# Ledger of designs, part 334: peptides against a protein of PDB entry 4ASU

Target 1, 270 residues: chain A of PDB entry 4ASU
Amino acid sequence: ATLKDITRRLKSIKNIQKITKSMKMVAAAKYARAERELKPARVYGVGSLALYEKADIKTPEDKKKHLIIGVSSDRGLCGAIHSSVAKQMKSEAANLAAAGKEVKIIGVGDKIRSILHRTHSDQFLVTFKEVGRRPPTFGDASVIALELLNSGYEFDEGSIIFNRFRSVISYKTEEKPIFSLDTISSAESMSIYDDIDADVLRNYQEYSLANIIYYSLKESTTSEQSARMTAMDNASKNASEMIDKLTLTFNRTRQAVITKELIEIISGAA
Target 2, 83 residues: chain B of PDB entry 4ASU
Amino acid sequence: FTFASPTQVFFNSANVRQVDVPTQTGAFGILAAHVPTLQVLRPGLVVVHAEDGTTSKYFVSSGSVTVNADSSVQLLAEEAVTL

## One batch from the design tools (peptide; made by RFdiffusion4, then SolubleMPNN)

Design b2_p30_3_s4 (from b2_p30_3, 15 letters changed)
Fold by OpenDDE base, seed 4:
Structure b2_p30_3_s4 (fold): chain B 270 residues (1-270), chain C 83 residues (1-83), chain A 30 residues (1-30)
Amino acid sequence: as target 1 above (270 residues)
Amino acid sequence: as target 2 above (83 residues)
Amino acid sequence: SPLLERLREKYKEKIEERRERLKREEEEEE
């Protein structure tokens, strides 16, 4: 490689490093905000899930319709965030299919669709795009919940799959249950809840759906920004190492050129 | 007793004497060992009575309240402000 | 559900904007 080629490559990698460093800083800022907003969202979301945990709601085996909601975003460059969700969705879909269940999929974020489209296109009900540009709000979650409810798909039970935030360096893909109104209303364990009006229960479940979606979005966002920050840091380090290697190559090549020129001068071959 | 909105936590697994909530069917007072129930909130006042006799008031826009068999309570409001 | 109805009203504009956007995206993918 000529000195010119090495210089061009160095310039290119240095530019990439600048971009990745900038992206790291942006991700760090978004992460810090997401983490702050996750604290109350987690209490809120866990509170909404408390009924399902305490009531131990069971879906009858004769019920065949299962909804999988995968929660991610539209934005890449965040490590295994999207692939982790997609992997668990695939596993869950396969297990449910093996059990004779009908599986439908909803993707929150375009990346889920991008990963699963070829293998699961027929199972997709809807994909929610434009996720991840702005921090998710309860309004955003409500919109998603309302669109789901208005889709007309009558599922018996469902699973929401998302990345739960653990730390700046750790997330875990988790699954939480979603139950239809019919499943909740028919659950034997719900018999202890006295005098629940059907309209009240419907309203309650619809609100709970929005709550769970909101919670999942907040967990997902925090995990994503953290993972992006880490990914950009790694990219910046890799670029730095490549710059160092190329710089050494440049220096060696330069020395060789100088030596060659000196030999040519001394030999009179020029 | 847990009381939270999407953006703010007011109580997290706290012990309280009584919580008054505005439900769609009317005012509801949650005491210790209340029977399990689910309710939807209407816009109105939430009043939390602490064990020490302190009373805190909140305005909620909407939400839900759950009373479980284990006497745990989850009050989830769409929007809530301290009054 | 009264709560969902309220939510629908509150977020009607957002829902409509999203629906219009989704329709446009579907039309662009066809």
Scores: peptide ipSAE 0.205, ipTM 0.895, DockQ to the pose 0.829; fails the geometry check
Fold by OpenDDE base, seed 3:
Structure b2_p30_3_s4 (fold): chain B 270 residues (1-270), chain C 83 residues (1-83), chain A 30 residues (1-30)
Amino acid sequence: as target 1 above (270 residues)
Amino acid sequence: as target 2 above (83 residues)
Amino acid sequence: SPLLERLREKYKEKIEERRERLKREEEEEE
């Protein structure tokens, strides 16, 4: 490679490194906020899931309609965040299909659709775009919940799949159940609860859906920002190593060129 | 007893004597070993009675309350403020 | 008013704005 080629490549990589460093800082700031906001959101979300865990709600085997909600975002450059969710969705869809269930998919974030479109396009009901630019609010979750409820799609049981935050270096893809009003109303385990008005139960379930979505968004966002920070750090380090390597190559090449020119001068070769 | 909003936690697995919640059907007092139930909240006052006799008041915009068979209680408010 | 009715009212404008935006984006991609 000529000195000119190496210089051009160095400039390009240095520019990339500047971008990745900047993105790392942005991700770090967003992560810090997300982690802070996740603390109450987790208590809130786990509280909303407590009924299902404690009542041990079971869906009858004759019920065949299953909804999978995958939670991610529109944003790239965050390692395996999107692929992890998509992988779990694929696995769950395959298992349910093998069990004779009808599976429909909802994607929260455009990246889910991008990954699953080719293989699962016929199973998609809706994809929610514009996820991840701003921290998710309860309002955002409520909008998603309301759109789901207004879609007219009837399901018996569902699952919400998202990345649960563990630490700055770790997340885990998790699955939580979602039950239809009919399923929860007919569940034998719910018989121990006092006479609950049908309207109350409906309102309760709709609110619960929003709560669970909100929780999943907060977990997902925190995981994503942490993963992006790590990815950008790795990219910056890789760029640094490449810069060092190319700088050495540049210096060697420069010396060789000088030597060649000197030899040509000494030899009288034009 | 857990009491939280999406943005704030007021109680996390705490032991309390009684919680008064505003429901659409009226005031509902949750005591220890209350029968399992669930209800939606109307805008109003939540009063938490601690074991030490201290009472705390909160205003909630809406939400839900669940009393489970294991006597655990989850009070989830859309918005809540200390009074 | 039921909780959901309040939520629907509170976020009605946001839902409508989102729907209009999505419709415009779809029309631009066609």
Scores: peptide ipSAE 0.108, ipTM 0.874, DockQ to the pose 0.650; fails the geometry check
Fold by OpenDDE base, seed 1:
Structure b2_p30_3_s4 (fold): chain B 270 residues (1-270), chain C 83 residues (1-83), chain A 30 residues (1-30)
Amino acid sequence: as target 1 above (270 residues)
Amino acid sequence: as target 2 above (83 residues)
Amino acid sequence: SPLLERLREKYKEKIEERRERLKREEEEEE
């Protein structure tokens, strides 16, 4: 490589390093906010799931319609955040298909669609874009819930798949159940709940759906920002190592050029 | 007893004496060992009576309340403010 | 559902904006 080529590569890598450092700082700020906002959201979301856990709602085997909601974002450069969710979605879809279930998919965030489009395009009901640019609000979750309810797809049971935040260095892809109004209404375990009006139960279920979506978005966002910080830090370190290597190469090449020029002068070949 | 909104936690697995909630079917008091029920909240006043006799008041815009067979209660409000 | 109706009313503008955007994106892909 010529000195000019090495210089061009150095400039390019230095620019990349600058970008990755900047992105790390931005991700750090977003992570700090996300982690703070996750604390109440987790209590709220876990509270909403409590009924379904305690009532042990079961879907009869003859019911075949299953909905998978994958929660991620539109934003890249965050390690395995999107691929982890997609992998879990694929596994769940395959297991359900093997059990003779009909599977439909909703993607929250464009990255899910990008990964699954070729293999699962026919199973997608809707993809929600413009996720991850701003912190998710309860309003955002409500919009997603409403669009799901308005889709006309009468699922029996569903799964919401998202990355649960553990720490700044750890997340886990998890699944939580979603139940249709019919499934909840027909569950024998719900018989112990007194004087449940059908309209009340419908309202409750719809609100619960929004709550669970909100919770999943908050977990996903916090996990994503932490993973992005790590990814950008690693990218910055890799760039630094490459800069050092290229700098050494530059110095060696420069010395070789000087030596060649001296030989040419001495030999009269110049 | 858990009482939270999407952005704020007021009670987290706390023991309380009584919680008064405004439901669409009417206001009722939740006591210890209340029968399991599900209700949707209307805009109104939530009153929490602590075991120490302290009473706290909250205004909620909407939400849900769940009373489980194990006497656990989840009060989830879309928006809530301390009064 | 009274709650859903309230949510629909509260977020009507956001829902409509999203629908319009999705429609435009679909039209651009055709």
Scores: peptide ipSAE 0.140, ipTM 0.882, DockQ to the pose 0.823; fails the geometry check
Fold by OpenDDE base, seed 2:
Structure b2_p30_3_s4 (fold): chain B 270 residues (1-270), chain C 83 residues (1-83), chain A 30 residues (1-30)
Amino acid sequence: as target 1 above (270 residues)
Amino acid sequence: as target 2 above (83 residues)
Amino acid sequence: SPLLERLREKYKEKIEERRERLKREEEEEE
């Protein structure tokens, strides 16, 4: 490789490193905010799920409609964030289909659709795009919940799949249950709850749906920003190593060229 | 007793004496070992009576309250402010 | 549902914007 070629390559890698460093900083800022906002959101979301954890709600086997909500975003460059959710969705869909269930899918974030479109296009009810530009709000979650409720798909049971934040270096893809009003109202475990008005229960469930979606969005966002920060850091480190290697090569090549020129001068061959 | 909004936590697994909540069906007082129930909140005042005798008041816009069989209570408000 | 209605009112603009986007996306896919 000529000195010119090495120089061109160095310039290119240095530019990539600048971009990845910049993206790391942006992701770090978003992560810090997301983590702060996740603290109350987790308490809130876990609180909303408490009923389902404590009341062993069983869906009758004769009920066949299952909804899978995958939560991610539209944005790439965040490692396995999207693929992890999609993989879990595929696994769950396959298991449910094998059990004779009808499966419908909702994707929160365009990346879910992008991954699953070829194999699961017929199962998609709706995809929510434009996710990840701004931190998710309860309003955003409410809109998603409303659209789901208005979709006309009367599911019996559902699953919301998202990445739960563990630490800056770790997330875990998790699944939480979603139950229809009919499933909850008919659940034997709910018999211990005193004088539940049907309208109250409906309102409660609709609110709970929004809560769970909100929680999942907050977990997903925090996980995503953390993963992106890590990915960009790794990219920056890899670029740095390559720059060092190429710099050494450049210096060696330069010395060789100089030496050759000197020999040519001394030998009179120039 | 857990009391939170999407953006703020007021109580997290705390022991309280009594919680008064504004439900759509009327005022509801949650005492220790209250029977399991589910309610939806209307805009109004939440009053938390701590075991030490302190009373805290909150305004909530909407939400839900759950009393579980294990006597755990989750009060989830869409918006809540301390008064 | 009273809650649904309240939410629809509160987030009417966001819902409408979303519906318009979905329609446009459907039209682009056809």
Scores: peptide ipSAE 0.035, ipTM 0.873, DockQ to the pose 0.737

Design b2_p30_4_s1 (from b2_p30_4, 11 letters changed)
Fold by OpenDDE base, seed 5:
Structure b2_p30_4_s1 (fold): chain B 270 residues (1-270), chain C 83 residues (1-83), chain A 30 residues (1-30)
Amino acid sequence: as target 1 above (270 residues)
Amino acid sequence: as target 2 above (83 residues)
Amino acid sequence: PPPEDVVLPGTKPLSLEEILSSQPTTIVVE
């Protein structure tokens, strides 16, 4: 490599490093906010899920329609955030198919679609785009819930798959159940609940769905920002190491050139 | 007793004496060992009666309230403010 | 088995190529 080539590469890597450092800082700020907002969201979401856990709602085996909601975002450069969700979605879809279930997929975030489109295109109902630019709101979750309910797909049971935030260095891809109104209303375990008006139950289910989606979005966002921060930090470190290596190479090459020139001068061959 | 909005937690697994909630079917009081039920909130006042006799008032918008068989209660409001 | 925890330090570092291929993110410096 010529000195010029090395210099060009050095300049390029230095520029990349600046970008990655900047992105790290942005991700860090977003992470801090996301973590703060996750605290109440988790209580809220877990509270909403409590019914399903306590009621032990079981879907009859004859019910075949299953919905998978994968939650991620549109933005890359966040490590395995998207691939982890996609992997879990694939696994779940395969297991359900093997069990004779019909599976449909909703992707929250364009990255889910980008990963699964080739293999699961026929199973996609809808993909929500423009996810991840701003912190998710309950309004956003409500829109997603409404779209799901209006999709016309009469699922019996569903799964929402998202990355649960554990720590700044850890997340876990998890699955939470989603139940249709019919499944909830017909569940034997729900008989212990007092006579609930059908309209009340419908509204309750709508809130429940929105609540769970909101929770998943908050978990996902926090996990994503943390992962991005780490990814950008790693990229910056890698760039730094490469800069150091190239700098050494540059110095060696420069010395060789100087030596060659000196030899040519001394030998009179110049 | 858990009472939260998407953005704020007011009670988290707390023991309370009574919670008065505004539901679409009417306001009712949730006491200890209340029968399991599901309700949807209407805009109105939530009154939490603590075991020590302290009463707290909140205004809530829409949401849900769940009373489970294990006596756990989840009051989840879309919006809630302390009064 | 419960899905394994993903630990971020074990994630493959982003290649410079991956960074370069990413669309320029307009960083709005507030």
Scores: peptide ipSAE 0.023, ipTM 0.807, DockQ to the pose 0.014; fails the geometry check
Fold by OpenDDE base, seed 2:
Structure b2_p30_4_s1 (fold): chain B 270 residues (1-270), chain C 83 residues (1-83), chain A 30 residues (1-30)
Amino acid sequence: as target 1 above (270 residues)
Amino acid sequence: as target 2 above (83 residues)
Amino acid sequence: PPPEDVVLPGTKPLSLEEILSSQPTTIVVE
């Protein structure tokens, strides 16, 4: 390429760098908010899981229907956020299938659907879109929970898979259990709660599901924004290095051209 | 005792003397060594009695309350405000 | 004759995706 080509490339990379820097700032702002909102959400969500941990609810082996909920978003350019969730979903689905279980999938965020469509399209019950434009609310979680409960799929147990936030540079893909009302009500370990009205338990389970979904959304959002911020920062640095390299190349090339021209002038070989 | 809404934490694994909660089946007080139970909240007043004798009041909309065998309590309200 | 520009290889504009893929973006804990 000529000096003009180098210049064009420099301009292109500089423009990309401006975009990545801008996106970094936006992600940083969203991350800061998400992190603040995650603190109470984590207490709330972990609290909702306490019963299942303490009661050690188990699904009988003869039960075959399993639901996998993958949580991410519609928005890209956030590193391995979506692929990490999808990878774990695939692994879990394969393990369950090998164990003779029926698996259905719910995707929260269009990216999950995009990744899994080719291989798991027949297993999808529903995909929730419009995820990631605004911070998730409890209302959003409630809508998802309600749709799940009204889907007609009578799962016995399930798994919600999401990225748990660790730090600005780190997340972990995790799985939390979801249990059907029947599984909860029939669990032997729940015998100490056997005086509970069936309607109460149903309502309780609805809240529990919404709570867990809400928690997962908040963890996912915080992880995503931090990952995007990091990704954009890395992109900006990469662009900067490329700019520096190309600038040096440009200068060297320019000097070579000038030198050649001078030699031609001096030699009369223009 | 844990008491939280999706957006605010009021108590996190705290020791309290008593918690009065409004449930769909009626209001009841959660004391030390209360029998395990699951309840759903109705809109109403939550009263937390601290060990030091102080009392805090909250209004909650809906949610759940869990009393476990180990006497741990999770009060999870959809919306809650301090009074 | 007028001097010719020095030709350098690999000067095509890069895409955002190419820039993003060049380095690790996030630490994932398994």
Scores: peptide ipSAE 0.020, ipTM 0.801, DockQ to the pose 0.007; fails the geometry check
Fold by OpenDDE base, seed 1:
Structure b2_p30_4_s1 (fold): chain B 270 residues (1-270), chain C 83 residues (1-83), chain A 30 residues (1-30)
Amino acid sequence: as target 1 above (270 residues)
Amino acid sequence: as target 2 above (83 residues)
Amino acid sequence: PPPEDVVLPGTKPLSLEEILSSQPTTIVVE
């Protein structure tokens, strides 16, 4: 590489570093907001799941239709956020298929579709796009829930897979159950509940689905912004190290050129 | 007793004496050791009676209420405000 | 003639992906 080449590279890396630093700050701001909004959302979501945990709802073995909802976003540059969800979706789908279950997939966010399109295209019911530009709302979750319920796919049970936020440096991909109305109504563990009107139970289930989707979106968003902030920080540090190395190389090369010129002058070589 | 909306928590695993809830089938009071039940909320007044005798009032839009066998209660409203 | 720029071996332009990779890119100065 000539001095000019090194200079060009230095300029390029410095520009990238500016971009990554800027993106880090943006991600940090979004993370701070997401983390604040996650606190009530977590209480709300965990509360919604309490019934299923306490009732220990089980799906009969003869029921074969399973739904997987993967929650992510449309935006990249956030480390393993998307790939972690996709990996768990693949694993779950494979396990269910091996057990003789029919598996359908819903992707929340375009990145899930992008990763799974080649291998699982036939299993996708729908992909929700335009996820991640704005903080998710309960309205968004309700739309997703409604679309699922109106899809015509009569699943028996399902799972929602998302990244749960642990800390600014840690998230964990988790799975929570979703159940159909029929599965809930037929569960033996539900017998302890007072005679519940069918319409009430239907409405209850709709809320439950919307609630868990909302919760998953909030967990996912917080995890994503945190991961992006970390990724951009790492990128900025890497760029800095590269700049330092290239600067040293530039200086050495420059000295070599000067030395060569001096030798030529001393030797009388024109 | 847990009472929350998507954006706000009012009670988190708290001990309360009684909670009055507006449901589609009518308003009813949830007491200690209430029979397990599931209900859907209608727009209306929620009244929380604390063990110390204090009463708090809330307006809710829609949502659900769950009374479990272990006497835990989850009141989840789409929208809720303190009155 | 102006001294020819000393060509240092192997500095490929770093892609954005390489910079974003958590692994220290060993710039092998061959």
Scores: peptide ipSAE 0.022, ipTM 0.800, DockQ to the pose 0.006; fails the geometry check
Fold by OpenDDE base, seed 4:
Structure b2_p30_4_s1 (fold): chain B 270 residues (1-270), chain C 83 residues (1-83), chain A 30 residues (1-30)
Amino acid sequence: as target 1 above (270 residues)
Amino acid sequence: as target 2 above (83 residues)
Amino acid sequence: PPPEDVVLPGTKPLSLEEILSSQPTTIVVE
């Protein structure tokens, strides 16, 4: 490599390092906000899931329609955040298919579609794009919930798959159940709940779905920002190491060139 | 008893004496050992009666309330403010 | 010339374009 080549590469890597450092700081700020907003969201979301856990709602075996909602974002450079969700979605879809279930997929975030489009394009109902630029709001979750309910796919049960935040260095891809109104209404375990008006139950389910989606978005966002922060930090460190190595190479090459020139001068070799 | 909005937690697995909630079917009081029920909130006043006799008032917009067989209660409001 | 791809640990080399294009915009239901 010529000195010029090394210099160009050094400049490139230094610029990349500046970008990764900047992105780290941005991710850190977004993470801090996301973590703060996750605290109440988790209580809210877990509270909404409490019914499903306590009522032990079971879908009859003869019911075959299953919906998978994968929650991610449009933004890359966050390690295995998207691939983890996609992997779990694939696994779940395969297991359900093997069990004779019909599977449809909703992707929250364009990255899910990007990963799964080649193998699962026919199973996608809808993809929500422009996810992750701004922190998710309950309004966003409500829009997603409404779109899901209006999708025309009459699922019996479903799974929402998202990354649950554990710590700044840890997340876990998890699955939570979603149930159709019909499944909830017909569940034997729901018989203990006194005279629930059909309209009330419908509205209740709409809130429940929005709540769960909101929760999943908040968990996903926090996990993503944390992972991005880590990824950008690692990238910055790697860039630093590369810069050091290239700098050494540059210095050695420069010395070699100088030495060669000196020898040519001394030897009279033109 | 859990009472939360998407952005704020008011009670988290707390023991309370009574919670009065405004529902679409009417206002009702949730007492200990209340029968399991699901309700949807209407805009109105939530009153939480603590075991120590303290009463707290909240205004809620929409949402849901769940009373489970184990006497756990989840009051989840879209919006809620302390009064 | 576009900056050379940065090799992130455990990841394929990312192009600067990939780094810059990864900004998500508004939720559109397609």
Scores: peptide ipSAE 0.011, ipTM 0.802, DockQ to the pose 0.080; fails the geometry check

